Peptides against a protein of PDB entry 3HTU. Designs and how they scored, part 76

Target 1, 75 residues: chain A of PDB entry 3HTU
Amino acid sequence: RRPEEWGKLIYQWVSRSGQNNSVFTLYELTNGEDTEDEEFHGLDEATLLRALQALQQEHKAEIITVSDGRGVKFF

## One batch from the design tools (peptide; made by RFdiffusion4, then SolubleMPNN)

Design b2_p25_6_s1 (from b2_p25_6, 12 letters changed)
Fold by OpenDDE base, seed 1:
Structure b2_p25_6_s1 (fold): chain B 75 residues (1-75), chain A 25 residues (1-25)
Amino acid sequence: as target 1 above (75 residues)
Amino acid sequence: SSVTEEDIKKLEERLKKLKEEEELK
């Protein structure tokens, strides 16, 4: 899959899951219990980051970097 | 649409929890 295809799957999950929080750590998306049944579970961080960057270009997400790691906010 | 200070706080809190969980293993 291309990064934008992974991004589409991730964004679809975020939109349909009814999550109250729009902010996630990168680890939660690929290793969290809530995404165990999703196709993108277990996705390597490098590919995940590219997928999120694709969403960012579409103004659907913003990658956040802090001292202890990275996360993302979905719009 | 933009990232707020509250969003940053939430992220830092969750990252802290992940770090603590790894230290317990």
Scores: peptide ipSAE 0.620, ipTM 0.864, DockQ to the pose 0.771
Fold by OpenDDE base, seed 3:
Structure b2_p25_6_s1 (fold): chain B 75 residues (1-75), chain A 25 residues (1-25)
Amino acid sequence: as target 1 above (75 residues)
Amino acid sequence: SSVTEEDIKKLEERLKKLKEEEELK
């Protein structure tokens, strides 16, 4: 899959699940319990980042960088 | 749509928790 395709899958999950929290760490997206049954679980961080960057271009997400790491907010 | 201060606080809290769990190992 291309990064854009991964981004689509991730965004679909966010939308379907109706998350009350739209902010995620990069780790919990691919390694968290909530995504264990998703195709993108276990995805390497490099590819994940590219996927999120694709969503960012579509104004569907914003990657957040803080001192202790990175996360993302979905819109 | 933009990231708020509350969003940042929430993220930092989760990252802190993740770090603590890793240190327990």
Scores: peptide ipSAE 0.617, ipTM 0.863, DockQ to the pose 0.771
Fold by OpenDDE base, seed 2:
Structure b2_p25_6_s1 (fold): chain B 75 residues (1-75), chain A 25 residues (1-25)
Amino acid sequence: as target 1 above (75 residues)
Amino acid sequence: SSVTEEDIKKLEERLKKLKEEEELK
């Protein structure tokens, strides 16, 4: 899959999950319990980042970098 | 559509928890 395709899958999950918190660490997206049944579970971080960057271009997400790591907010 | 200080705080807390969980392993 292309990064854009992964991004679509991720965003679809976020939209359907109904979570009030739209901020995630990169780790919990691909390794968390909540995504165990998702196709993108276990996705390597490099590909994940590219997927999120694709969503970012569409203004559907923003990658956040802090001192202790990175995360993403979905819109 | 923008990241707020609260969002950053939330992220930092989660990252902290991740680190703590790693330390336990």
Scores: peptide ipSAE 0.621, ipTM 0.865, DockQ to the pose 0.798
Fold by OpenDDE base, seed 4:
Structure b2_p25_6_s1 (fold): chain B 75 residues (1-75), chain A 25 residues (1-25)
Amino acid sequence: as target 1 above (75 residues)
Amino acid sequence: SSVTEEDIKKLEERLKKLKEEEELK
């Protein structure tokens, strides 16, 4: 899959999950319990980042960088 | 659409927890 395709899968999960939290660490998305049944679970961080960057270009997400790591907010 | 200070705070807290969990391994 291309990064854009991964991004689509991720965003679909975010949209349909109905979770009140729109902010995630990158680790949570690919290694968290909440995504264990998703195809993108276990996705390497590099590919994940590219996927999120694709979503960011579509204004569907914003990658957040802090001192201790990175995360993402979905819109 | 924008990231708020609260969002950043939440993220930092979660990252801290992850770090602590890694320390236990």
Scores: peptide ipSAE 0.622, ipTM 0.866, DockQ to the pose 0.812

Design b2_p25_6_s2 (from b2_p25_6, 9 letters changed)
Fold by OpenDDE base, seed 2:
Structure b2_p25_6_s2 (fold): chain B 75 residues (1-75), chain A 25 residues (1-25)
Amino acid sequence: as target 1 above (75 residues)
Amino acid sequence: GSVTEEDIKLLEEKLKEIKEEEEEE
């Protein structure tokens, strides 16, 4: 899969999962309990980041960098 | 959309929790 394709899968999950908050760490997207049944579970961080960057270009996400790591907010 | 201060705070809290969990493993 291309990063854009991964991004689509991730965004679909976000949109359908009924999350209370759209902010995620990168870790919980690929290693969290909530995504255990998703195809992108276990995805390497590098590919994940590229996927999120693709979504960012579509204005569907924004990657957030703080002192202790990174996360993403979905829109 | 835009990222708010609340979003940042939440992220930092999550990162802290994950770090603590990883350290406990």
Scores: peptide ipSAE 0.633, ipTM 0.874, DockQ to the pose 0.810
Fold by OpenDDE base, seed 1:
Structure b2_p25_6_s2 (fold): chain B 75 residues (1-75), chain A 25 residues (1-25)
Amino acid sequence: as target 1 above (75 residues)
Amino acid sequence: GSVTEEDIKLLEEKLKEIKEEEEEE
């Protein structure tokens, strides 16, 4: 899958689960219990970041950087 | 959409919790 395709799957999960406007760490998206049954579970961070960047270009997400790491908010 | 100060605080809290969990392993 291409990063854009991964981004679509992730965004669909966020939307269907009613978690729009929520903040996630990158870790909980791919390693958390809430996504264990999703296709993107276990996705490497590099590919995840590219997927989120694709969503960011569409104004569907914003990647957040703080001192202890990174996260993302979906819109 | 826009990221708020509350969003930042929540993210920092989540990251802190994950770090603590990893240190306990």
Scores: peptide ipSAE 0.633, ipTM 0.874, DockQ to the pose 0.912
Fold by OpenDDE base, seed 3:
Structure b2_p25_6_s2 (fold): chain B 75 residues (1-75), chain A 25 residues (1-25)
Amino acid sequence: as target 1 above (75 residues)
Amino acid sequence: GSVTEEDIKLLEEKLKEIKEEEEEE
């Protein structure tokens, strides 16, 4: 899958679970209990970041960088 | 949409919890 395709799957999960406007760490998206049954569970961080960047270009997400790491907010 | 101050605070808290869990392992 291309990063854009991964982004679509992630965004679909966010929307279906009613978590739009929520903030996530990159870790909990790919390693958390809430996504254990999702296709993107276990996705490497580099590919995840590219997927989120694709969503960001579409104004569906914003990647957040703080001192202790990164996260993302979905819209 | 836009990222708020509360969003940043929540993210920092989540990252702190993850870091603490990793240090305990």
Scores: peptide ipSAE 0.630, ipTM 0.873, DockQ to the pose 0.893
Fold by OpenDDE base, seed 4:
Structure b2_p25_6_s2 (fold): chain B 75 residues (1-75), chain A 25 residues (1-25)
Amino acid sequence: as target 1 above (75 residues)
Amino acid sequence: GSVTEEDIKLLEEKLKEIKEEEEEE
């Protein structure tokens, strides 16, 4: 899958679960309990970032960088 | 949309919790 395709899957999960406007760590997206059954669970961080960047270009997400790491907010 | 101060605070808390959990392993 291309990053854009991964982004679509991730965003679909966020939307279907009613978690738009929520903030996630990158870890909980790919390693959290809530996504264990999702296709993107276990996705490597590099690919995840590219996927999120694709969503960011579409104004569907914003990657957040803080001192202790990164996360993302979905819109 | 936009990221708020509360969003950042929440993220930092989440990151702290994950870090602590990993350190306990």
Scores: peptide ipSAE 0.634, ipTM 0.874, DockQ to the pose 0.912

Design b2_p25_6_s3 (from b2_p25_6, 12 letters changed)
Fold by OpenDDE base, seed 2:
Structure b2_p25_6_s3 (fold): chain B 75 residues (1-75), chain A 25 residues (1-25)
Amino acid sequence: as target 1 above (75 residues)
Amino acid sequence: SSVTEEDIKKLEEKLKKLKEREKLE
């Protein structure tokens, strides 16, 4: 899958689960319990980041960088 | 659509917990 396709899957999950406007660490998206049944579970961070960047271009997410790591907020 | 200070705080807390968990493993 292309990053854009992964982004779509991730965003669909966020939307279906009613977690828009929520903040996530990159880790919990691909390694968390809440996404165990999702196709993107276990996705490598590099690909995840590209997927999120694609969503960011669509104004559906914003990647957040703080001193101790990164995360993302979905809109 | 923008990130708020509360969002930042929440993320930092999550990251803190993540680091603590990794340390225990």
Scores: peptide ipSAE 0.692, ipTM 0.896, DockQ to the pose 0.876
Fold by OpenDDE base, seed 4:
Structure b2_p25_6_s3 (fold): chain B 75 residues (1-75), chain A 25 residues (1-25)
Amino acid sequence: as target 1 above (75 residues)
Amino acid sequence: SSVTEEDIKKLEEKLKKLKEREKLE
């Protein structure tokens, strides 16, 4: 899958689960219990970032960088 | 579509918890 395709899957999950406008760590998206049944579970961080960047270009997400790590907010 | 200070605070808290879990491993 292309990054934008992964992004689509991730965003679909966020939307369907009613978690828009929520903040996630990158870890909980791909390694969390809440996404164990999702196709993007276990996705490597590099590919995840590319996917999120694609969503960011579409104004559907914003990657957040703090001192202790990174996360993302979905819109 | 903007990230608020509260969002940042929430993220930092999540990351803190994550690190605590990693420390236990």
Scores: peptide ipSAE 0.694, ipTM 0.897, DockQ to the pose 0.878
Fold by OpenDDE base, seed 1:
Structure b2_p25_6_s3 (fold): chain B 75 residues (1-75), chain A 25 residues (1-25)
Amino acid sequence: as target 1 above (75 residues)
Amino acid sequence: SSVTEEDIKKLEEKLKKLKEREKLE
């Protein structure tokens, strides 16, 4: 899958679960219990970041960087 | 569509807990 295709799957999960406007760590998206049944579970961080960057270009997400790591907010 | 200070606070808390779990492993 291409990064934008992964982004679509991730955003669909966020929308279906009613978690829009919520903040996530990158780890909980691909390694958390809440996404164990999702196709993007276990996705490597590099590919995940590219997927989120694609969503960011569409104004559907914003990647957040703080001192202790990175996260993302979905819109 | 914007990230608020509250969003940053929530993220920092999540990251703190994540690091604590990694320390226990």
Scores: peptide ipSAE 0.691, ipTM 0.895, DockQ to the pose 0.854
Fold by OpenDDE base, seed 3:
Structure b2_p25_6_s3 (fold): chain B 75 residues (1-75), chain A 25 residues (1-25)
Amino acid sequence: as target 1 above (75 residues)
Amino acid sequence: SSVTEEDIKKLEEKLKKLKEREKLE
């Protein structure tokens, strides 16, 4: 899958679960308990970041960087 | 749509918990 395709899957999960406008760490998206049954569970961080960047271009997400790491907010 | 100060606070708290879990390993 291309990063854009992964982004679509991730955003669909966020929408289906009613978690729009929520903040996530990158880790909990691919390693968290809530996404264990999703196709993107276990996805490498590099590909995840590219997927989120694709969503960011569509104004569906914003990647957040703080001192202790990175996260993302979905819209 | 924009990131708020509350969003930043929530993220930092999540990252803090993640780091604490990492130290236990």
Scores: peptide ipSAE 0.691, ipTM 0.895, DockQ to the pose 0.851

Design b2_p25_6_s4 (from b2_p25_6, 11 letters changed)
Fold by OpenDDE base, seed 4:
Structure b2_p25_6_s4 (fold): chain B 75 residues (1-75), chain A 25 residues (1-25)
Amino acid sequence: as target 1 above (75 residues)
Amino acid sequence: SSVTQEDIEKLKEKLKELKEEEEKK
């Protein structure tokens, strides 16, 4: 899959899961319990970042970088 | 569509929890 395709799958999960929290660590997206049944579970971080960057270009997400790590907010 | 300080604080808290769990391994 292309990064854009991964991004689509991730965004679909975020949108359809009905979660009230739109801020995630990168880890919980690909390694968290909440995504164990998703196709993108276990996705390597490099590919994940590219996927999120694709979403970012579409204004559907913003990657957040702090001193202790990175995360993402979905819109 | 913008990241707020509250969002940043939420992320920091999650990262803190993640770090604590990793240290337990």
Scores: peptide ipSAE 0.675, ipTM 0.891, DockQ to the pose 0.770
Fold by OpenDDE base, seed 2:
Structure b2_p25_6_s4 (fold): chain B 75 residues (1-75), chain A 25 residues (1-25)
Amino acid sequence: as target 1 above (75 residues)
Amino acid sequence: SSVTQEDIEKLKEKLKELKEEEEKK
């Protein structure tokens, strides 16, 4: 799959989940309990990052970098 | 569509929890 395709799957999950908090760590997206049944579960972080960058270009997400790590906010 | 300071704090908290879980391993 291309990064854009992974991004689509991730964003679809975010949309369906209906969670109040739209901020995630990169780890919880691919290793968290909430995504165990998703196709992108277990996705390597490098590919995940590229997928999120694709969403970022579409203004559907913003990657956040802080001193203790990275995350993403979905829009 | 923008990241707020509240979003940053939420992320920091999540990362803190993640670090704590990693240290337990």
Scores: peptide ipSAE 0.673, ipTM 0.890, DockQ to the pose 0.767
Fold by OpenDDE base, seed 3:
Structure b2_p25_6_s4 (fold): chain B 75 residues (1-75), chain A 25 residues (1-25)
Amino acid sequence: as target 1 above (75 residues)
Amino acid sequence: SSVTQEDIEKLKEKLKELKEEEEKK
């Protein structure tokens, strides 16, 4: 799958679960309990980041960088 | 649609929890 395709799957999950406008760490998206049954569970962080960047271009997400790590907010 | 200061604080708290879990291993 291309990063854009992964982004689509991730955003679909966010929307289906009613978690729009929520903040996530990158870790909990691919390693958390809430996504264990999703296709993107276990996705490497590099590919995840590219997927989120694709969503960011569509104004569906914003990647957040702080001193202790990175996360993302979905819209 | 923008990130708020509250969003930043929520993220920081989540990252803190992750760090604590890693240190417990």
Scores: peptide ipSAE 0.670, ipTM 0.888, DockQ to the pose 0.862
Fold by OpenDDE base, seed 1:
Structure b2_p25_6_s4 (fold): chain B 75 residues (1-75), chain A 25 residues (1-25)
Amino acid sequence: as target 1 above (75 residues)
Amino acid sequence: SSVTQEDIEKLKEKLKELKEEEEKK
């Protein structure tokens, strides 16, 4: 899959799952219990980041970087 | 659509919890 295809799958999950919290760590997206049944579970961080960057270009997400790590907010 | 300071604090809290769990392993 291309990064934009992974991004589509991730965004669909976020949208359909009815998440009350819009902010995620990168780890919980690919390693969290809530995504165990998703195709993108276990996705390597490099590919995940590229997928999120594709969503960012579409104004559907914003990658957040702080001193202790990275995360993402979905729109 | 933009990231707020509240969003930043939420992320920091999640990252703190993640670090604590990793240290327990």
Scores: peptide ipSAE 0.670, ipTM 0.889, DockQ to the pose 0.765

Design b2_p25_7_s1 (from b2_p25_7, 15 letters changed)
Fold by OpenDDE base, seed 1:
Structure b2_p25_7_s1 (fold): chain B 75 residues (1-75), chain A 25 residues (1-25)
Amino acid sequence: as target 1 above (75 residues)
Amino acid sequence: EEKKKLEELKEKVEEKAKEIEAERA
């Protein structure tokens, strides 16, 4: 899958799951318990970042950078 | 521990998200 396709799958999960929190660390998305049954679980961070960047271009997400790492907010 | 670091990271990301939102308001 291309990064854009991964982004689509991730956003679909965010939208359909009715998350109470729209902010995630990158680790939570690919290694957390909440996504264990999702196709994108275990996705490498580099590809994940590209996927999120694609969503960011569509104004569906915003990558957040802090001193200890990165996260993302979905819209 | 790794778990603690991840929790701290989450808190920082959430805080930053709120700051960004406040700045745009």
Scores: peptide ipSAE 0.598, ipTM 0.879, DockQ to the pose 0.886
Fold by OpenDDE base, seed 4:
Structure b2_p25_7_s1 (fold): chain B 75 residues (1-75), chain A 25 residues (1-25)
Amino acid sequence: as target 1 above (75 residues)
Amino acid sequence: EEKKKLEELKEKVEEKAKEIEAERA
């Protein structure tokens, strides 16, 4: 899948079940308990970032960088 | 531990998100 396609799958999941928490660490998205049954579970960080960047271009997400890691806020 | 580290990271990300939101308000 292309990054854009992964982004679509991730955003669909967020829209369906992630309304109670719009901020995530990158680890939570691909290695967390809440996404165990999702196709993007286990996705490598590099591909994940590209997917999120695609969503960011559509104003559907914002990648957040802090001193010890990264996260994302979905809109 | 790794779990605690990830929880602290989550807190930092949430805090940063709030700061960004406040700046745009």
Scores: peptide ipSAE 0.599, ipTM 0.880, DockQ to the pose 0.892
Fold by OpenDDE base, seed 3:
Structure b2_p25_7_s1 (fold): chain B 75 residues (1-75), chain A 25 residues (1-25)
Amino acid sequence: as target 1 above (75 residues)
Amino acid sequence: EEKKKLEELKEKVEEKAKEIEAERA
């Protein structure tokens, strides 16, 4: 899958799952309990980042960088 | 240990997100 295709799958999950919080660490998305049944579970971080960057270009997500890691906010 | 670090990271990311939102308001 292309990064933008992964991004689509991730965003579909975010949009349809009814999450109370739209902010995630990168680890939560691919290794968290809430995404265990999703196709993107276990996705390598490099590919995940590219997927999120694709969503960011569409203004559907914003990658957040802090001193000790990264996360993402979905819109 | 790692779980706690991830929880702390989550809090930092959430706080940063709020700061960014406040700056745009």
Scores: peptide ipSAE 0.600, ipTM 0.881, DockQ to the pose 0.891
Fold by OpenDDE base, seed 2:
Structure b2_p25_7_s1 (fold): chain B 75 residues (1-75), chain A 25 residues (1-25)
Amino acid sequence: as target 1 above (75 residues)
Amino acid sequence: EEKKKLEELKEKVEEKAKEIEAERA
């Protein structure tokens, strides 16, 4: 799958999950219990980052960088 | 502990998100 395709799957999950908080760490998106049954679970961080960058270009997400690592906010 | 580090990271990311939102308001 292309980064854009992964991004689409991730965003679909975020949109349909009904979660109140739209902020995630990269780890919990691919290794968390909440995404255990999703196709993108277990996705390597490098590919995940590219997928999120694709969403960022569409203004659907914003990658957040802090001293200890990265996260993402979905819109 | 790995779990603790991840929790702290989440907290920092959330805080940063709030700061960004406040700056754009």
Scores: peptide ipSAE 0.604, ipTM 0.882, DockQ to the pose 0.895

Design b2_p25_7_s2 (from b2_p25_7, 9 letters changed)
Fold by OpenDDE base, seed 1:
Structure b2_p25_7_s2 (fold): chain B 75 residues (1-75), chain A 25 residues (1-25)
Amino acid sequence: as target 1 above (75 residues)
Amino acid sequence: SEEKKLKELLEKAKEEAEKREEERE
């Protein structure tokens, strides 16, 4: 899958679960219990970032950087 | 944990952004 395709799957999950406007750490998106049954569970961080960057270009997500790391907010 | 601390920082960042937006409306 291309990063854009991963982004689509991730955003579909966010939308279906009604978690828009929520923030996530990168870890909990791919390693948390809430996404355990999703295809993108276990996705490597590098590919995840590219997927989120694709969503960001579409104004569907914002990658947030704080002193201790990065996360993402979905719109 | 470090993960918990990161999540808390992200939540705070979200809340602060929302507050600023509400104040401008």
Scores: peptide ipSAE 0.359, ipTM 0.751, DockQ to the pose 0.359
Fold by OpenDDE base, seed 2:
Structure b2_p25_7_s2 (fold): chain B 75 residues (1-75), chain A 25 residues (1-25)
Amino acid sequence: as target 1 above (75 residues)
Amino acid sequence: SEEKKLKELLEKAKEEAEKREEERE
């Protein structure tokens, strides 16, 4: 899958679960219990980041950088 | 944990962003 395709799957989950406007660490998105049944569970961070960057271009997400690391906010 | 701390920082960042948006409206 291309990053854009992964982004679509991720955003679909966010929307279905009603978690728009929520923030996530990159780890909990792909390794958390809430996404265990999702296709993107276990996705490598590099690919995840590219997927989120694709969503960011569509104004559906914003990658947030803090002193301790990075996360993402979905819209 | 570091993960928990990161989550807390992200939540704070979210809150700050929301405050800025509300102030602009």
Scores: peptide ipSAE 0.368, ipTM 0.753, DockQ to the pose 0.397
Fold by OpenDDE base, seed 5:
Structure b2_p25_7_s2 (fold): chain B 75 residues (1-75), chain A 25 residues (1-25)
Amino acid sequence: as target 1 above (75 residues)
Amino acid sequence: SEEKKLKELLEKAKEEAEKREEERE
């Protein structure tokens, strides 16, 4: 799958589960209990980041950087 | 944990961003 395709799957989950306007760490998005049954569970962080960057271009997400790491806010 | 600390910082960042947007309206 291409990063854009992963992004689509991720955002579909966000929308279906009503997680729009929520913030996630990159780790909990792919390793958390809430996404255990999703195809993108276990996705490597590098590919995840590219997927989220694709969503960011579509104004569906914003990657947030803080001193202790990165996360993402979905719209 | 470091993960919990990161999540707390992200939540604060979210709130600050939303607050700034509301103030601009």
Scores: peptide ipSAE 0.361, ipTM 0.749, DockQ to the pose 0.404
Fold by OpenDDE base, seed 4:
Structure b2_p25_7_s2 (fold): chain B 75 residues (1-75), chain A 25 residues (1-25)
Amino acid sequence: as target 1 above (75 residues)
Amino acid sequence: SEEKKLKELLEKAKEEAEKREEERE
């Protein structure tokens, strides 16, 4: 799958589960309990980041950088 | 944990952003 395809799957989950306007660490998004049944569970961080960057271009997400690392906010 | 600390920072960042947006309305 291409990054934008992964982004689509991720955002579909966000929308279906009502997680819009929520923030996630990159780890919990792909390794957390809430996404265990999703196709993108276990996705490597590098690919995840590219997927989120694609969503960011569509104004569906914002990658947040803090001193301790990165996360994402979905819209 | 470090993961918990990161999540807390992200939540705070979210809250601050929302607060600023509300103040601009």
Scores: peptide ipSAE 0.370, ipTM 0.756, DockQ to the pose 0.389

Design b2_p25_7_s3 (from b2_p25_7, 14 letters changed)
Fold by OpenDDE base, seed 1:
Structure b2_p25_7_s3 (fold): chain B 75 residues (1-75), chain A 25 residues (1-25)
Amino acid sequence: as target 1 above (75 residues)
Amino acid sequence: SEKKKREELLKKAKEKAEEIEKERE
């Protein structure tokens, strides 16, 4: 899958699940229990980042950089 | 621990998100 395709799958999950929180760490998306049954579970961080960057270009997400790492907010 | 680090990161990320939202209001 291309990063854009991964982004689509991730965003679909976010949209359909109706999450209480719209901000995630990158780890939560690929290693959290909430995504254990999703195809993108276990996705490497590099590919995940590219997927999120694709979503960011579409104004569907914003990558947040903090001193100790990165998170993402979905719209 | 790694868990503590992730929790702290999430906290900081959420705080940053709130700041960004306030700045855009």
Scores: peptide ipSAE 0.339, ipTM 0.776, DockQ to the pose 0.876
Fold by OpenDDE base, seed 4:
Structure b2_p25_7_s3 (fold): chain B 75 residues (1-75), chain A 25 residues (1-25)
Amino acid sequence: as target 1 above (75 residues)
Amino acid sequence: SEKKKREELLKKAKEKAEEIEKERE
């Protein structure tokens, strides 16, 4: 899958689960209990980041960078 | 622990998100 395709799957999960406007760490998205049954669970961080960047271009997410790492807020 | 580190990161991320939201309000 291409990054934008992964982004679509991730955003669909966020929307269907009613978690828009929520903030996640990158780890929670791919390693958290809430996404264990999702296709993107276990996705490598590099690909995840590219997927989120694609969503960011569509104004569906915003990557948050802090001193200890990165997070993401979905809209 | 790694869990605690992730929790701290999440806290910081949420705080920054709130800050950004306030700036755009």
Scores: peptide ipSAE 0.333, ipTM 0.773, DockQ to the pose 0.906
Fold by OpenDDE base, seed 5:
Structure b2_p25_7_s3 (fold): chain B 75 residues (1-75), chain A 25 residues (1-25)
Amino acid sequence: as target 1 above (75 residues)
Amino acid sequence: SEKKKREELLKKAKEKAEEIEKERE
């Protein structure tokens, strides 16, 4: 899958699950208990980042960078 | 612990997100 395709799957999950908390760490998305049944669970961080960047281009997400790492906010 | 570090990161990320939102209002 291309990063854009992964991004689509991730965003679909966010949307369909109706997450009340739209801010995640990158780890939560690929290693969290909430995504264990999702195809993107276990996705490598590099590909995940590219997927999120694709979503960011569509204004569906914003990658948040802090001193200790990165997170993402979905819109 | 690794878990604690992730929790701290999440906290900071959420705080940063709130700041970004406030800046755009």
Scores: peptide ipSAE 0.339, ipTM 0.776, DockQ to the pose 0.879
Fold by OpenDDE base, seed 3:
Structure b2_p25_7_s3 (fold): chain B 75 residues (1-75), chain A 25 residues (1-25)
Amino acid sequence: as target 1 above (75 residues)
Amino acid sequence: SEKKKREELLKKAKEKAEEIEKERE
């Protein structure tokens, strides 16, 4: 799959699951309990980042970088 | 304000990242 294809899968999960908290760490998306049954679970962080960057270009997400980690907000 | 919202978002992201890291150790 291409990064944008992964992004689509991720966003579909976020949108349809009705998450109360729209802010996630990158680790939560690929290693968290909530995404254990999703196709993108276990995805390497490099590919995940590219997927999120694709969503960011579509104004569907914002990648947050802090000194001790990264997160993402979905819109 | 826009600035305040961004600051709170960063704080939230940082807090969660630290929490998860501690749980993994």
Scores: peptide ipSAE 0.213, ipTM 0.708, DockQ to the pose 0.077

